Peptides against a protein of PDB entry 5VJI. Designs and how they scored, part 1

Every score and structure here is a prediction.

Target 1, 62 residues: chain A of PDB entry 5VJI
Amino acid sequence: NTLVVLHKSGLLEITLKTKELIRQNQATQAELDQLKEQTQMFIEATKSRAPQAWAKLQASLT
Structure headers, positions and changes below count from the first letter of each chain, unless a header shows other numbers.
Peptide ipSAE is a variant of ipSAE made for these designs: the mean of its two directions, with the distance scale d0 fixed at 1.0 Angstrom where the peptide's residues are scored. Compare it only between designs on the same protein; published cut-offs may not carry over.
A fold fails the geometry check if it doesn't show the stated peptide or something in it is severely misdrawn.

## One batch from the design tools (peptide; made by RFdiffusion4, then SolubleMPNN)

Design b1_p8_1_s1 (from b1_p8_1, 6 letters changed)
Fold by OpenDDE base, seed 3:
Structure b1_p8_1_s1 (fold): chain B 62 residues (1-62), chain A 8 residues (1-8)
Amino acid sequence: as target 1 above (62 residues)
Amino acid sequence: SEALKLVK
């Protein structure tokens, strides 16, 4: 069947590896986005000097 | 189908 042909040709392995790499990339991107957001909150806290901004940052770091 | 199982 088609699955057997894909497996024997090596394309199945490449496809599955590609899928996994995409998943890992998405997870890493999510972590990066979170870090960027936390960095922005830190910048805003230093600029505003408002206790509320520091509290917001602290809450995000839990 | 097996094709559907492969993509999930």
Scores: peptide ipSAE 0.041, ipTM 0.645, DockQ to the pose 0.069
Fold by OpenDDE base, seed 5:
Structure b1_p8_1_s1 (fold): chain B 62 residues (1-62), chain A 8 residues (1-8)
Amino acid sequence: as target 1 above (62 residues)
Amino acid sequence: SEALKLVK
């Protein structure tokens, strides 16, 4: 039984943990990317002093 | 299946 061999060798645990770490990394990266985008919109809003830029930032925070 | 269980 291949699954039994993988389990007993420890490879199954490593594989499943690796998958979970990749998933967590992807989730964290998505949050980071969103924060970076919001930060950029904030910078643009302060520079441009345009109401439209502030509206874009506000929309991103909903 | 064993394959389905492995990928979960």
Scores: peptide ipSAE 0.048, ipTM 0.657, DockQ to the pose 0.065
Fold by OpenDDE base, seed 4:
Formats: sequence, structure tokens, C-alpha cells
Structure b1_p8_1_s1 (fold): chain B 62 residues (1-62), chain A 8 residues (1-8)
Amino acid sequence: as target 1 above (62 residues)
Amino acid sequence: SEALKLVK
């Protein structure tokens, strides 16, 4: 059985850990992307000085 | 299969 061989060799553990790290990386990347978007909204708010831009930023932080 | 379960 291939799965048994992978388990005994330790490769299964590495594979599962890799999958988990990829999942965590994706989650962290999503948070980073959100932060980038919020940063952009902040920049736009400071540039435009429009109340609507600040409202948009504030809404994103809730 | 067990392999498919692992991939998912």
C-alpha cells in the first residue's frame, strides 16, 4: 500500500505539513491583501480630502 | 480512495 509506505517513510507527515503551511500562507496572504486595500483607501482619502473617501475607509475597518 | 481523501 502506497499510503503505508509514505507514512512509514515520513513523507506523509511532510506532505500534510506542507498542505497546512500552504493553507496558512493563503490565509495570511488574504489578510495582507486586505491590509493593502485598506492602505490604498487611506491614501485615496488623504489625497482627495473627500468625506466619501474617508467614509469608505471607515466602512472597511468595521 | 484514501489518496483522494488525503488530497482534499
Scores: peptide ipSAE 0.042, ipTM 0.651, DockQ to the pose 0.066
Fold by OpenDDE base, seed 1:
Structure b1_p8_1_s1 (fold): chain B 62 residues (1-62), chain A 8 residues (1-8)
Amino acid sequence: as target 1 above (62 residues)
Amino acid sequence: SEALKLVK
């Protein structure tokens, strides 16, 4: 049985840990992307000085 | 396989 061999060799534990790390990395990357977008909206708000741009930024900060 | 289901 392949599953039994993987379990006894320790490769199953490594595989499952790797999967979890990939999931966590993807979640962290999504948060980073959101922060980058919010930063861009902040930059645009400071450049335009338009109330609409600040309102857009404020709406994104939920 | 059961192994494939477990790692998905």
Scores: peptide ipSAE 0.047, ipTM 0.681, DockQ to the pose 0.073

Design b1_p8_1_s2 (from b1_p8_1, 6 letters changed)
Fold by OpenDDE base, seed 1:
Structure b1_p8_1_s2 (fold): chain B 62 residues (1-62), chain A 8 residues (1-8)
Amino acid sequence: as target 1 above (62 residues)
Amino acid sequence: SEALKLVS
């Protein structure tokens, strides 16, 4: 069957590795997006000098 | 199928 052919040809391993790399890339991107958001909150806190902005940043770091 | 379970 098709699965057996893919396995014997090595394409199944490549496919599964590709899926794993995509998953890892998505996880890393999520961490990067979180850091970007925290950085933006830091910038806003420094600009506003408002205690509420610093509190918002602190809450995001938990 | 087993193939679908493997790639899901």
Scores: peptide ipSAE 0.045, ipTM 0.668, DockQ to the pose 0.063
Fold by OpenDDE base, seed 3:
Order: structure tokens, then sequence, then C-alpha cells
Structure b1_p8_1_s2 (fold): chain B 62 residues (1-62), chain A 8 residues (1-8)
């Protein structure tokens, strides 16, 4: 059947590995986006010197 | 099925 052919050709392994790499990439990208947002909040906190900005940053680090 | 288990 189709699954057996895919397995024997090695294409199934490549497909499953690709799926896993996409998942890992998405997770890493989410962490990177969070870090970028936290960095921006830090920059804004230093500029404004307002306690509210520092509170926002602290909340994001939880 | 075994096919479903493999791709999950």
Amino acid sequence: as target 1 above (62 residues)
Amino acid sequence: SEALKLVS
C-alpha cells in the first residue's frame, strides 16, 4: 500500500522529520517573539521612567 | 490503525 511504499523509499521519515522541524521552529519563533516584546517593554520602561511601564515589564516576565 | 499511530 501507499504507506509501505513511502516507508521503504524513506519519504515517510523525511515527511515526519519535516513536520517535527516545523513544530520546533514554531515553538522557537514564539519564544523569540516573546523576547522581542519583553525587550521593547524594557526600552519603553527606560524611556518613560513611569512605574506603570515597569509593572508591565514585570508582568510579562512571569 | 497503525498508519494513524505512525503519523500522529
Scores: peptide ipSAE 0.047, ipTM 0.663, DockQ to the pose 0.057
Fold by OpenDDE base, seed 2:
Structure b1_p8_1_s2 (fold): chain B 62 residues (1-62), chain A 8 residues (1-8)
Amino acid sequence: as target 1 above (62 residues)
Amino acid sequence: SEALKLVS
């Protein structure tokens, strides 16, 4: 059947590995986006000198 | 199918 052909050809392994790499990439991208957001909050906190901005940053790090 | 389960 099709699954057997994919397995023996090596395409199944490539497909599954590709799927895993996509998943890992998405997870890493999410972490990067979070870091970017935290960095932005830090920048805003330093610019505003408002305690509320520092409170937002503090909350994001917990 | 078994194939769908494997790639899910």
Scores: peptide ipSAE 0.048, ipTM 0.672, DockQ to the pose 0.064
Fold by OpenDDE base, seed 4:
Structure b1_p8_1_s2 (fold): chain B 62 residues (1-62), chain A 8 residues (1-8)
Amino acid sequence: as target 1 above (62 residues)
Amino acid sequence: SEALKLVS
């Protein structure tokens, strides 16, 4: 069957590895997006000098 | 099916 052919050709391994890499990339991207958000909150806190802005940043880090 | 497991 098709799965057997894919397995024997090595394409199944490549396909599964590709899927895993995509998953890992998505996870890393999510972490990066969170860091970007935290960075923005830091920038806003430094600009405003308002204690509530710093509190917001602090809360995001917990 | 195995095919479904692969794509899920």
Scores: peptide ipSAE 0.046, ipTM 0.658, DockQ to the pose 0.063

Design b1_p8_1_s4 (from b1_p8_1, 7 letters changed)
Fold by OpenDDE base, seed 1:
Structure b1_p8_1_s4 (fold): chain B 62 residues (1-62), chain A 8 residues (1-8)
Amino acid sequence: as target 1 above (62 residues)
Amino acid sequence: EEAQKLVQ
């Protein structure tokens, strides 16, 4: 049984840990991408001084 | 077959 060989060799634990680290990395990357977008909307709001750009930033923070 | 279900 291949699963029993992977378990006994410790490769199953490494594989499951690697899968979890990939999932955590994907979640952290999504948070980082959202923060980059919010930062860009903040920069545009400060440049334009337009109430609409501040309203767009506010909507992204809810 | 069982090993493939754990990695997905």
Scores: peptide ipSAE 0.064, ipTM 0.708, DockQ to the pose 0.070
Fold by OpenDDE base, seed 3:
Structure b1_p8_1_s4 (fold): chain B 62 residues (1-62), chain A 8 residues (1-8)
Amino acid sequence: as target 1 above (62 residues)
Amino acid sequence: EEAQKLVQ
């Protein structure tokens, strides 16, 4: 049984841990990308002084 | 058969 060999060698644990680390990295990257976008909308709101740019920022924070 | 359940 290939699964039993992978388990006994420790390779199954490494594989499952690697899969979980990739998933966590993807989630953290998505949060970081959202924060970067919100930061850009904040910068544009401060530059333009336009009420519409502040409304876009506010909508992104909900 | 058991190896196919781990890929979900």
Scores: peptide ipSAE 0.051, ipTM 0.672, DockQ to the pose 0.060
Fold by OpenDDE base, seed 4:
Parts: C-alpha cells; structure tokens; sequence
Structure b1_p8_1_s4 (fold): chain B 62 residues (1-62), chain A 8 residues (1-8)
C-alpha cells in the first residue's frame, strides 16, 4: 500500500503540511489582493476629489 | 482505494 510506505517514510506528514501551507498561502494572498484593491480605491479617491470615490472606498471598508 | 480520499 503506497499510503503505508509514505506514512513510514515521513513523506505523508511533509505532504499534509505542504497542503496546509498552500492553503494558508492562498488565504494570505486573498487578504493581500483585497488590501491592494482598497489601496487603489484610496489613490483614486485622492486623485478624483469626487465624493463618489470616497463613498466607494468607505463601502469597501465596512 | 484509501489513497484517493486524501486528495479532497
């Protein structure tokens, strides 16, 4: 059984830890992408001076 | 069969 060989070699633990690290990396990347979008909305609000761009930024932070 | 359950 390949699973028994992977378990006994310690490679199963490494594989499961790698899957968890990939999942955590994906979650952190999604948070980073959201922060980048919020930063872009802030830059656009400061450039446009339009109340609508500030309202859009405020709605993204709630 | 048991190895396929670990991929989900």
Amino acid sequence: as target 1 above (62 residues)
Amino acid sequence: EEAQKLVQ
Scores: peptide ipSAE 0.057, ipTM 0.682, DockQ to the pose 0.065
Fold by OpenDDE base, seed 2:
Structure b1_p8_1_s4 (fold): chain B 62 residues (1-62), chain A 8 residues (1-8)
Amino acid sequence: as target 1 above (62 residues)
Amino acid sequence: EEAQKLVQ
């Protein structure tokens, strides 16, 4: 049974850990991308001086 | 058969 061989060799644990690390990396990347977008909206709000740009930034922080 | 359930 291939699963038994993978388990006994430790490769199953490495595979499952790698899958979890990929998932965590994807979640952290999504948070980072959101923060980058919020930072860009902040920069645009400061440049435009328009109340609407501040309202967009505020809506992104909820 | 059991190995296919772990890859989802």
Scores: peptide ipSAE 0.059, ipTM 0.689, DockQ to the pose 0.064

Design b1_p8_2_s1 (from b1_p8_2, 3 letters changed)
Fold by OpenDDE base, seed 1:
Structure b1_p8_2_s1 (fold): chain B 62 residues (1-62), chain A 8 residues (1-8)
Amino acid sequence: as target 1 above (62 residues)
Amino acid sequence: SLLEELAK
């Protein structure tokens, strides 16, 4: 069957590795997005000089 | 395809 052919050719291993790399890429992207958001909150806190903005940033770093 | 399903 198709699964046996994929296994014997080595393509199944490549497919599973690709799946894992996609998962890792998604996790890394999520961390990057979080860092970008935290950076933006830091910039806004420095601009406004408002205690509320610093409190919001502090809450995001927990 | 089967490969697309396996790569999800």
Scores: peptide ipSAE 0.046, ipTM 0.700, DockQ to the pose 0.074
Fold by OpenDDE base, seed 4:
Structure b1_p8_2_s1 (fold): chain B 62 residues (1-62), chain A 8 residues (1-8)
Amino acid sequence: as target 1 above (62 residues)
Amino acid sequence: SLLEELAK
């Protein structure tokens, strides 16, 4: 069957590795997005100088 | 397809 052919050819291993890399990439991207958001909050806090903006930033750093 | 299921 198709699964046996993929296994014997080595393509199954590549497929599974690709799946894992995609998962890891998604996790890293999520962390990067969080950092971007925190950076934006920091920029806004420095611009506004409002205590609320700093409180918002601090709340995000948990 | 089989590959689509494996990639989930």
Scores: peptide ipSAE 0.042, ipTM 0.694, DockQ to the pose 0.073
Fold by OpenDDE base, seed 3:
Structure b1_p8_2_s1 (fold): chain B 62 residues (1-62), chain A 8 residues (1-8)
Amino acid sequence: as target 1 above (62 residues)
Amino acid sequence: SLLEELAK
């Protein structure tokens, strides 16, 4: 069957590795997006000097 | 397809 052919050809391993890489990429991207948002909140806090902006940043770090 | 299912 198709699965057996994929396994014997090595394509199954490549497919599974690709799946894992996609998962890892998504996780890393999420972490990067979080860092980017935290950086933006930090910038806004420094600009506004408002306690509320710092509180917002603090909340994002907890 | 089978590949699509495996890549999920």
Scores: peptide ipSAE 0.047, ipTM 0.702, DockQ to the pose 0.075
Fold by OpenDDE base, seed 5:
Structure b1_p8_2_s1 (fold): chain B 62 residues (1-62), chain A 8 residues (1-8)
Amino acid sequence: as target 1 above (62 residues)
Amino acid sequence: SLLEELAK
């Protein structure tokens, strides 16, 4: 059947690995985006010297 | 698709 052909040709493995890599990349990107946001809040907190900015940063770290 | 389900 089709699944057997895909498996024997190696295409199934490539497809599954590609899907896994995409998933891992998405997870890593999400973590990176979160870190970027936290970094920006930290920068703003240091610049403004306002307690509200520090509170916002603190909330993001929970 | 079947492949997508297997990739989960």
Scores: peptide ipSAE 0.059, ipTM 0.729, DockQ to the pose 0.061

Design b1_p8_2_s2 (from b1_p8_2, 4 letters changed)
Fold by OpenDDE base, seed 3:
Structure b1_p8_2_s2 (fold): chain B 62 residues (1-62), chain A 8 residues (1-8)
Amino acid sequence: as target 1 above (62 residues)
Amino acid sequence: SLLEQLSQ
């Protein structure tokens, strides 16, 4: 059957590894997006000098 | 097996 052919050819392993790499990429992207948001909050806090902006940044780092 | 590990 198709599954046996895919397994013996090595394509099943490649497919599963590709899916895992996509998952890891998505997780890394989420962490990067969070860092970008925290960086933006830091920039806004430095611009406004408002205590509430610093409080917002502080809350995001918990 | 490696396939079992990758499928998790």
Scores: peptide ipSAE 0.042, ipTM 0.663, DockQ to the pose 0.058
Fold by OpenDDE base, seed 4:
Structure b1_p8_2_s2 (fold): chain B 62 residues (1-62), chain A 8 residues (1-8)
Amino acid sequence: as target 1 above (62 residues)
Amino acid sequence: SLLEQLSQ
């Protein structure tokens, strides 16, 4: 069947590795998005000079 | 095996 053909050709291993790489990419992207958000909060804190904005940034870093 | 590790 198709699964046996994929296994013997090596394509199953490639497929599973690809799935893992996609998962890792998604995790890295999530970390990057968090960093972007923290960077934006830092920029807003510097612009506003309001203690509330600094409090939001500090809360995001814990 | 590598396949077993990747399947998890």
Scores: peptide ipSAE 0.042, ipTM 0.667, DockQ to the pose 0.057
Fold by OpenDDE base, seed 1:
Structure b1_p8_2_s2 (fold): chain B 62 residues (1-62), chain A 8 residues (1-8)
Amino acid sequence: as target 1 above (62 residues)
Amino acid sequence: SLLEQLSQ
């Protein structure tokens, strides 16, 4: 069957590795997006000089 | 095996 052919050819192993790399890429992208948001909150806090903006940033870092 | 590791 198709699964046996994929296994013997090595494509099953490549497919599973690709799936894992996609998962890791998604996790890394989420971390990057969070860092970008935190960076923006830091920039806004420095611009406004308002305690509320710093409180918002601090809450995001917990 | 490598396949077992990748399937997790």
Scores: peptide ipSAE 0.042, ipTM 0.666, DockQ to the pose 0.056
Fold by OpenDDE base, seed 5:
Structure b1_p8_2_s2 (fold): chain B 62 residues (1-62), chain A 8 residues (1-8)
Amino acid sequence: as target 1 above (62 residues)
Amino acid sequence: SLLEQLSQ
């Protein structure tokens, strides 16, 4: 069957590794997006000089 | 193998 052929050819291993790399990439992208948001909050805090903006940033880092 | 473990 197809699964046996994929296994014997090595393509199954490549497919499974690719799936894992996609998962890891998604996790890393989520961390990057969080960092981008935190950076924006930092920029806004520096502009406003408002305690509320700094509190918002601090809350995001905890 | 490690790949087998990760695939579960």
Scores: peptide ipSAE 0.038, ipTM 0.664, DockQ to the pose 0.051

Design b1_p8_2_s3 (from b1_p8_2, 3 letters changed)
Fold by OpenDDE base, seed 4:
Structure b1_p8_2_s3 (fold): chain B 62 residues (1-62), chain A 8 residues (1-8)
Amino acid sequence: as target 1 above (62 residues)
Amino acid sequence: DLLKKLAE
């Protein structure tokens, strides 16, 4: 069957590895997005000089 | 089943 052919050719391993790399990429992207958000909060805190903005940033760093 | 393996 198709699965047996893919396994013997090595393409199954490549397919599964690709799936895992996509999953890891998604996790890394989520961390990057969080960092970007925290960076934006930092920028806003420095601009506003309001204690509330700093409190918001501090809460996000837990 | 290939679909089963890909869904893991």
Scores: peptide ipSAE 0.070, ipTM 0.737, DockQ to the pose 0.070
Fold by OpenDDE base, seed 2:
Structure b1_p8_2_s3 (fold): chain B 62 residues (1-62), chain A 8 residues (1-8)
Amino acid sequence: as target 1 above (62 residues)
Amino acid sequence: DLLKKLAE
């Protein structure tokens, strides 16, 4: 069947590995987005000099 | 079976 052919050809392994790499990429991207947001909050905190902005940044670092 | 593996 199709699964057997894919397995024997190595395409199944490539497909599953690709799926895993996509998942890992998505997780890494989420971490990067979080860091970018935290960086933006830091920039805003330094600009505003408001204690509320620093509190917001601190809360994001938990 | 293929769909099952891809859904993992």
Scores: peptide ipSAE 0.074, ipTM 0.743, DockQ to the pose 0.067
Fold by OpenDDE base, seed 1:
Structure b1_p8_2_s3 (fold): chain B 62 residues (1-62), chain A 8 residues (1-8)
Amino acid sequence: as target 1 above (62 residues)
Amino acid sequence: DLLKKLAE
């Protein structure tokens, strides 16, 4: 069957590894997006000098 | 069976 052919050819291993790499890439992208948002909040906090902006940043770091 | 492995 198709599964046996994929396994013997090595394509199954490649497919499963590709799926795992996509999952890891998605996780890394999410972390990067969070860091970008936190960086923006830090910039805004320094610009506004308002306690509320620092409180917002602090909440994002928890 | 293939679908099961891809769903892991």
Scores: peptide ipSAE 0.073, ipTM 0.740, DockQ to the pose 0.067
Fold by OpenDDE base, seed 5:
Parts: C-alpha cells; structure tokens; sequence
Structure b1_p8_2_s3 (fold): chain B 62 residues (1-62), chain A 8 residues (1-8)
C-alpha cells in the first residue's frame, strides 16, 4: 500500500520530520511575536514614564 | 494508516 511505499522510500520519514519542523517553527514564531510585543511595550513605557505602562509590561513578562 | 500518522 501507499504507506509501505512511502516508508521504504524514506518519504514518510521526511514527511513526518517536515511536520515536526513546521510545528517547531510555529512555536518559535509565536515566541518571536511575543518578544516583539514586549519590546513595543518597553518602548511605550520609556516614552510615557507612566507607571501604568511599566505595569503593563511587567504583567506581560510574568 | 498514513492519515492517522500525519494527524498525530
């Protein structure tokens, strides 16, 4: 069957590895997006000097 | 089957 052929050819391993890499990439991208948001909050906190802005940043880091 | 493995 198709599964046996894919396994013997090595394509199944590549497919499964690709799936795992996609998942890892998605997780890393989410972390990067979070860091970008935190960086923006930091910039806003430095500009405003408002305690609320710093509190917002601190809350995001917990 | 293949679909089941890919869904894991």
Amino acid sequence: as target 1 above (62 residues)
Amino acid sequence: DLLKKLAE
Scores: peptide ipSAE 0.069, ipTM 0.737, DockQ to the pose 0.068

Design b1_p8_2_s4 (from b1_p8_2, 3 letters changed)
Fold by OpenDDE base, seed 1:
Structure b1_p8_2_s4 (fold): chain B 62 residues (1-62), chain A 8 residues (1-8)
Amino acid sequence: as target 1 above (62 residues)
Amino acid sequence: DLLEKLAQ
């Protein structure tokens, strides 16, 4: 069957590794997006000088 | 083995 052929050719291992790399990439992208948001909140806190903006930033770092 | 690592 197709699964046996994929296993014997080494393509199954490559497929499974690719799946894992996609998962890791998604996790890293989520961390990057969070950092971008935190950076934006920091910029806004410095611009507004409002205690509420700093409180919002602090909450995001929890 | 890569397959063993991915099975965890």
Scores: peptide ipSAE 0.068, ipTM 0.742, DockQ to the pose 0.049
Fold by OpenDDE base, seed 4:
Structure b1_p8_2_s4 (fold): chain B 62 residues (1-62), chain A 8 residues (1-8)
Amino acid sequence: as target 1 above (62 residues)
Amino acid sequence: DLLEKLAQ
């Protein structure tokens, strides 16, 4: 059957590895998005000079 | 093995 052929050819392993790489990429992307948000809060804090903006940044760095 | 690692 098709599954046996995929397994014996190594394509099943490649498929499963691809799924894992997609998962890892999604996790890394989430960390990157968080860093981008924190960077934006830092920029806004420096522009506004408002204590509230610094408090928001500090709260995000937990 | 990759398959064993992915099964965990």
Scores: peptide ipSAE 0.065, ipTM 0.737, DockQ to the pose 0.048
Fold by OpenDDE base, seed 3:
Structure b1_p8_2_s4 (fold): chain B 62 residues (1-62), chain A 8 residues (1-8)
Amino acid sequence: as target 1 above (62 residues)
Amino acid sequence: DLLEKLAQ
Protein backbone atom coordinates (compact mmCIF):
# COMPACT_ATOMS: atom_id res chain seq x y z
CA ASN B 1 0.00 0.00 0.00
CA THR B 2 1.58 3.24 -1.23
CA LEU B 3 -0.21 5.36 1.36
CA VAL B 4 1.14 3.22 4.19
CA VAL B 5 4.67 3.47 2.80
CA LEU B 6 4.37 7.26 2.47
CA HIS B 7 3.03 7.53 6.00
CA LYS B 8 5.74 5.35 7.52
CA SER B 9 8.51 7.17 5.65
CA GLY B 10 7.25 10.57 6.83
CA LEU B 11 6.77 11.78 3.26
CA LEU B 12 2.99 12.02 3.64
CA GLU B 13 3.38 14.33 6.63
CA ILE B 14 5.88 16.48 4.71
CA THR B 15 3.52 16.62 1.73
CA LEU B 16 0.53 17.66 3.81
CA LYS B 17 2.60 20.19 5.75
CA THR B 18 3.86 21.62 2.46
CA LYS B 19 0.29 21.99 1.22
CA GLU B 20 -0.64 23.81 4.43
CA LEU B 21 2.37 26.12 4.14
CA ILE B 22 1.41 26.93 0.54
CA ARG B 23 -2.12 27.77 1.71
CA GLN B 24 -0.78 29.99 4.48
CA ASN B 25 1.60 31.67 2.05
CA GLN B 26 -1.29 32.39 -0.31
CA ALA B 27 -3.34 33.91 2.51
CA THR B 28 -0.41 36.07 3.64
CA GLN B 29 0.23 37.14 0.05
CA ALA B 30 -3.41 38.22 -0.31
CA GLU B 31 -3.13 40.33 2.85
CA LEU B 32 0.11 41.82 1.57
CA ASP B 33 -1.47 42.66 -1.78
CA GLN B 34 -4.36 44.37 0.00
CA LEU B 35 -1.92 46.40 2.07
CA LYS B 36 0.01 47.37 -1.06
CA GLU B 37 -3.20 48.56 -2.68
CA GLN B 38 -4.15 50.58 0.40
CA THR B 39 -0.66 52.07 0.45
CA GLN B 40 -1.02 53.08 -3.19
CA MET B 41 -4.39 54.72 -2.47
CA PHE B 42 -2.75 56.61 0.38
CA ILE B 43 0.06 57.80 -1.89
CA GLU B 44 -2.46 58.92 -4.52
CA ALA B 45 -4.53 60.72 -1.89
CA THR B 46 -1.47 62.64 -0.69
CA LYS B 47 -0.47 63.55 -4.26
CA SER B 48 -3.87 64.61 -5.55
CA ARG B 49 -5.05 66.31 -2.36
CA ALA B 50 -8.53 65.58 -3.72
CA PRO B 51 -11.31 64.73 -1.24
CA GLN B 52 -12.50 61.88 -3.45
CA ALA B 53 -9.11 60.16 -3.22
CA TRP B 54 -9.27 60.30 0.58
CA ALA B 55 -12.84 59.01 0.46
CA LYS B 56 -11.68 56.08 -1.67
CA LEU B 57 -8.93 55.30 0.80
CA GLN B 58 -11.36 55.51 3.72
CA ALA B 59 -13.75 53.12 1.99
CA SER B 60 -10.93 50.61 1.46
CA LEU B 61 -10.12 50.57 5.17
CA THR B 62 -13.64 49.66 6.26
CA ASP A 1 -0.45 14.55 15.37
CA LEU A 2 0.01 16.84 12.37
CA LEU A 3 -1.88 14.38 10.15
CA GLU A 4 -4.89 14.38 12.47
CA LYS A 5 -4.90 18.18 12.61
CA LEU A 6 -4.69 18.48 8.83
CA ALA A 7 -7.39 15.84 8.29
CA GLN A 8 -9.94 18.02 10.07
Scores: peptide ipSAE 0.068, ipTM 0.745, DockQ to the pose 0.055
Fold by OpenDDE base, seed 5:
Structure b1_p8_2_s4 (fold): chain B 62 residues (1-62), chain A 8 residues (1-8)
Amino acid sequence: as target 1 above (62 residues)
Amino acid sequence: DLLEKLAQ
């Protein structure tokens, strides 16, 4: 069957590894995006010196 | 198991 052929050729392993790497990349990207947002909120908090901006940052960290 | 890995 096709599964046996893919396994013996090594293509199944490559496919599975690629799928896993994509999943890991997506997770890492989500964490990075969150960090970018938190960084922006931190910058805004430091610029404004407004309690509201610090409250927004704090809410994002909880 | 390869089938288990595919299901993940």
Scores: peptide ipSAE 0.074, ipTM 0.732, DockQ to the pose 0.063

Design b1_p8_3_s1 (from b1_p8_3, 5 letters changed)
Fold by OpenDDE base, seed 5:
Structure b1_p8_3_s1 (fold): chain B 62 residues (1-62), chain A 8 residues (1-8)
Amino acid sequence: as target 1 above (62 residues)
Amino acid sequence: LEEVEKLL
């Protein structure tokens, strides 16, 4: 059984850990992308001084 | 292989 060989070699643990690290990296990347977007909306709000740009930023933080 | 894929 390939699963038994993979388990006994320690490669299953490495594979499962790698999958978990990829999942965690994807979650952190999504948070970072959201923060990047919020930062851009903040920059645009400060440049334009337009109430609509501040409203857009506020809506993204809720 | 399929048994490994179910655990991944």
Scores: peptide ipSAE 0.052, ipTM 0.710, DockQ to the pose 0.077; fails the geometry check
Fold by OpenDDE base, seed 3:
Order: sequence, then C-alpha cells, then structure tokens
Structure b1_p8_3_s1 (fold): chain B 62 residues (1-62), chain A 8 residues (1-8)
Amino acid sequence: as target 1 above (62 residues)
Amino acid sequence: LEEVEKLL
C-alpha cells in the first residue's frame, strides 16, 4: 500500500516531522502574537497613564 | 490514500 512505500522511502518520517514543525511554528506564532499585543498594551499604558490601560495590560498577563 | 490521510 502507499503507506508502506512512503515509510520505506523515508518520506513518512519527513511528512510527520513537517506536520510537527508546522504545529510548533503555529504555537510559537501564537505566543509571538500575544507578546506583540502585550507590548502594544504596555506602550498604550505608558502613553495614556490611565489606570484602565494598566488594568487591561494586567488582565492580559494573567 | 485513506491509510495515509489518517496519519496526517
């Protein structure tokens, strides 16, 4: 079957590794996007000096 | 194909 051929060629291992790398990249991208958002909230908190902007930042860090 | 798709 196709699976046996894919396994014997080493392409199955590469395919599974690629899938895992995509998953890890998606997780790292989500963490990066969260950090970017937190950074923006920090910048806004420093600019506005408003207690609400600090409260919004604090809520994002929980 | 279905056997490969189950692993992907």
Scores: peptide ipSAE 0.051, ipTM 0.707, DockQ to the pose 0.078
Fold by OpenDDE base, seed 4:
Structure b1_p8_3_s1 (fold): chain B 62 residues (1-62), chain A 8 residues (1-8)
Amino acid sequence: as target 1 above (62 residues)
Amino acid sequence: LEEVEKLL
């Protein structure tokens, strides 16, 4: 059984830990992408001086 | 292999 061989070699633990690290990396990347988008909306709001661009930024932070 | 794939 391949599962038994992976368990006894310690490779199962490494494989499961690697899967969890990939999942955590994906979650952190999504948070970073959201922060980049919010930063871009902030830059646009400062450039335009338009109340609508500030309202768009505020809506993204709620 | 299928038993490992079910855990991944």
Scores: peptide ipSAE 0.050, ipTM 0.709, DockQ to the pose 0.080
Fold by OpenDDE base, seed 1:
Structure b1_p8_3_s1 (fold): chain B 62 residues (1-62), chain A 8 residues (1-8)
Amino acid sequence: as target 1 above (62 residues)
Amino acid sequence: LEEVEKLL
């Protein structure tokens, strides 16, 4: 059985750990992308001085 | 292969 060979060789543990690291990396990347968007809204709010741009930033932080 | 694919 291929699964038994992968388990005995330690490759199954490495494969499962790699899958978990990919999942964690994807979650961290999504948080970074959200932070980049919030940073852009902050830059726009500071440039425009418009209350509407600050309201948009505030809505993204809730 | 099918048993490995269920874990991936």
Scores: peptide ipSAE 0.050, ipTM 0.708, DockQ to the pose 0.081

Design b1_p8_3_s2 (from b1_p8_3, 6 letters changed)
Fold by OpenDDE base, seed 2:
Structure b1_p8_3_s2 (fold): chain B 62 residues (1-62), chain A 8 residues (1-8)
Amino acid sequence: as target 1 above (62 residues)
Amino acid sequence: LEEVKKLL
């Protein structure tokens, strides 16, 4: 059985751990991308002084 | 092979 061979060789554990690390990396990357977007909206709000840019930033923080 | 695919 291929599954038994993968388990006994330790390759199954490595594969499952790699899959979990990829999932965690994707979640952390999504949080980082959201923070980058919020940071950009803050920079734009400070530059434009437009009430609409502050309203857009506030909406992104909810 | 199909048993491995269910875990991936």
Scores: peptide ipSAE 0.090, ipTM 0.746, DockQ to the pose 0.077
Fold by OpenDDE base, seed 3:
Structure b1_p8_3_s2 (fold): chain B 62 residues (1-62), chain A 8 residues (1-8)
Amino acid sequence: as target 1 above (62 residues)
Amino acid sequence: LEEVKKLL
């Protein structure tokens, strides 16, 4: 059985760990992208001084 | 192979 061979070789553990690290990296990347967007909305709010730009930032933080 | 695919 291929699964038994992969398990005994340690390759299954490495593969499952790699899959989990990819998932965690994707989650962290999504959080980072959200923070970048929020940072941009903050910069635009400070530049425009428009209440609408602050409202847009506030809506992104909920 | 299908048993491996179920875990990946």
Scores: peptide ipSAE 0.087, ipTM 0.743, DockQ to the pose 0.078
Fold by OpenDDE base, seed 5:
Structure b1_p8_3_s2 (fold): chain B 62 residues (1-62), chain A 8 residues (1-8)
Amino acid sequence: as target 1 above (62 residues)
Amino acid sequence: LEEVKKLL
């Protein structure tokens, strides 16, 4: 059985750990991308002084 | 192989 061989060799554990690290990295990347977008909206709000840009930032934080 | 795919 291939599964038994992968388990006994430790390769299954490495593979499952790698999958989990990829999943965690994807979650952290999504949070970072959201923060980057919010930061850009903040920069635009400060530059424009337009109420609409502040409203857009506020909507992104809710 | 299919048993491995179910765990991954």
Scores: peptide ipSAE 0.091, ipTM 0.746, DockQ to the pose 0.077
Fold by OpenDDE base, seed 1:
Structure b1_p8_3_s2 (fold): chain B 62 residues (1-62), chain A 8 residues (1-8)
Amino acid sequence: as target 1 above (62 residues)
Amino acid sequence: LEEVKKLL
């Protein structure tokens, strides 16, 4: 059985660990992308001094 | 192979 060979060789453990690391990396990347967007809204709020830009930033932080 | 595909 191919699954038994992969398990006994340790390749199954490495494969499953790699899959989990990819999933964690994708989750962390999504958090970073959200933080980048929030940072951009903060920069825009500071530049415009408009209450609407601060309201948009506040809505993104809820 | 099908057993491996279920875990990936």
Scores: peptide ipSAE 0.086, ipTM 0.744, DockQ to the pose 0.080

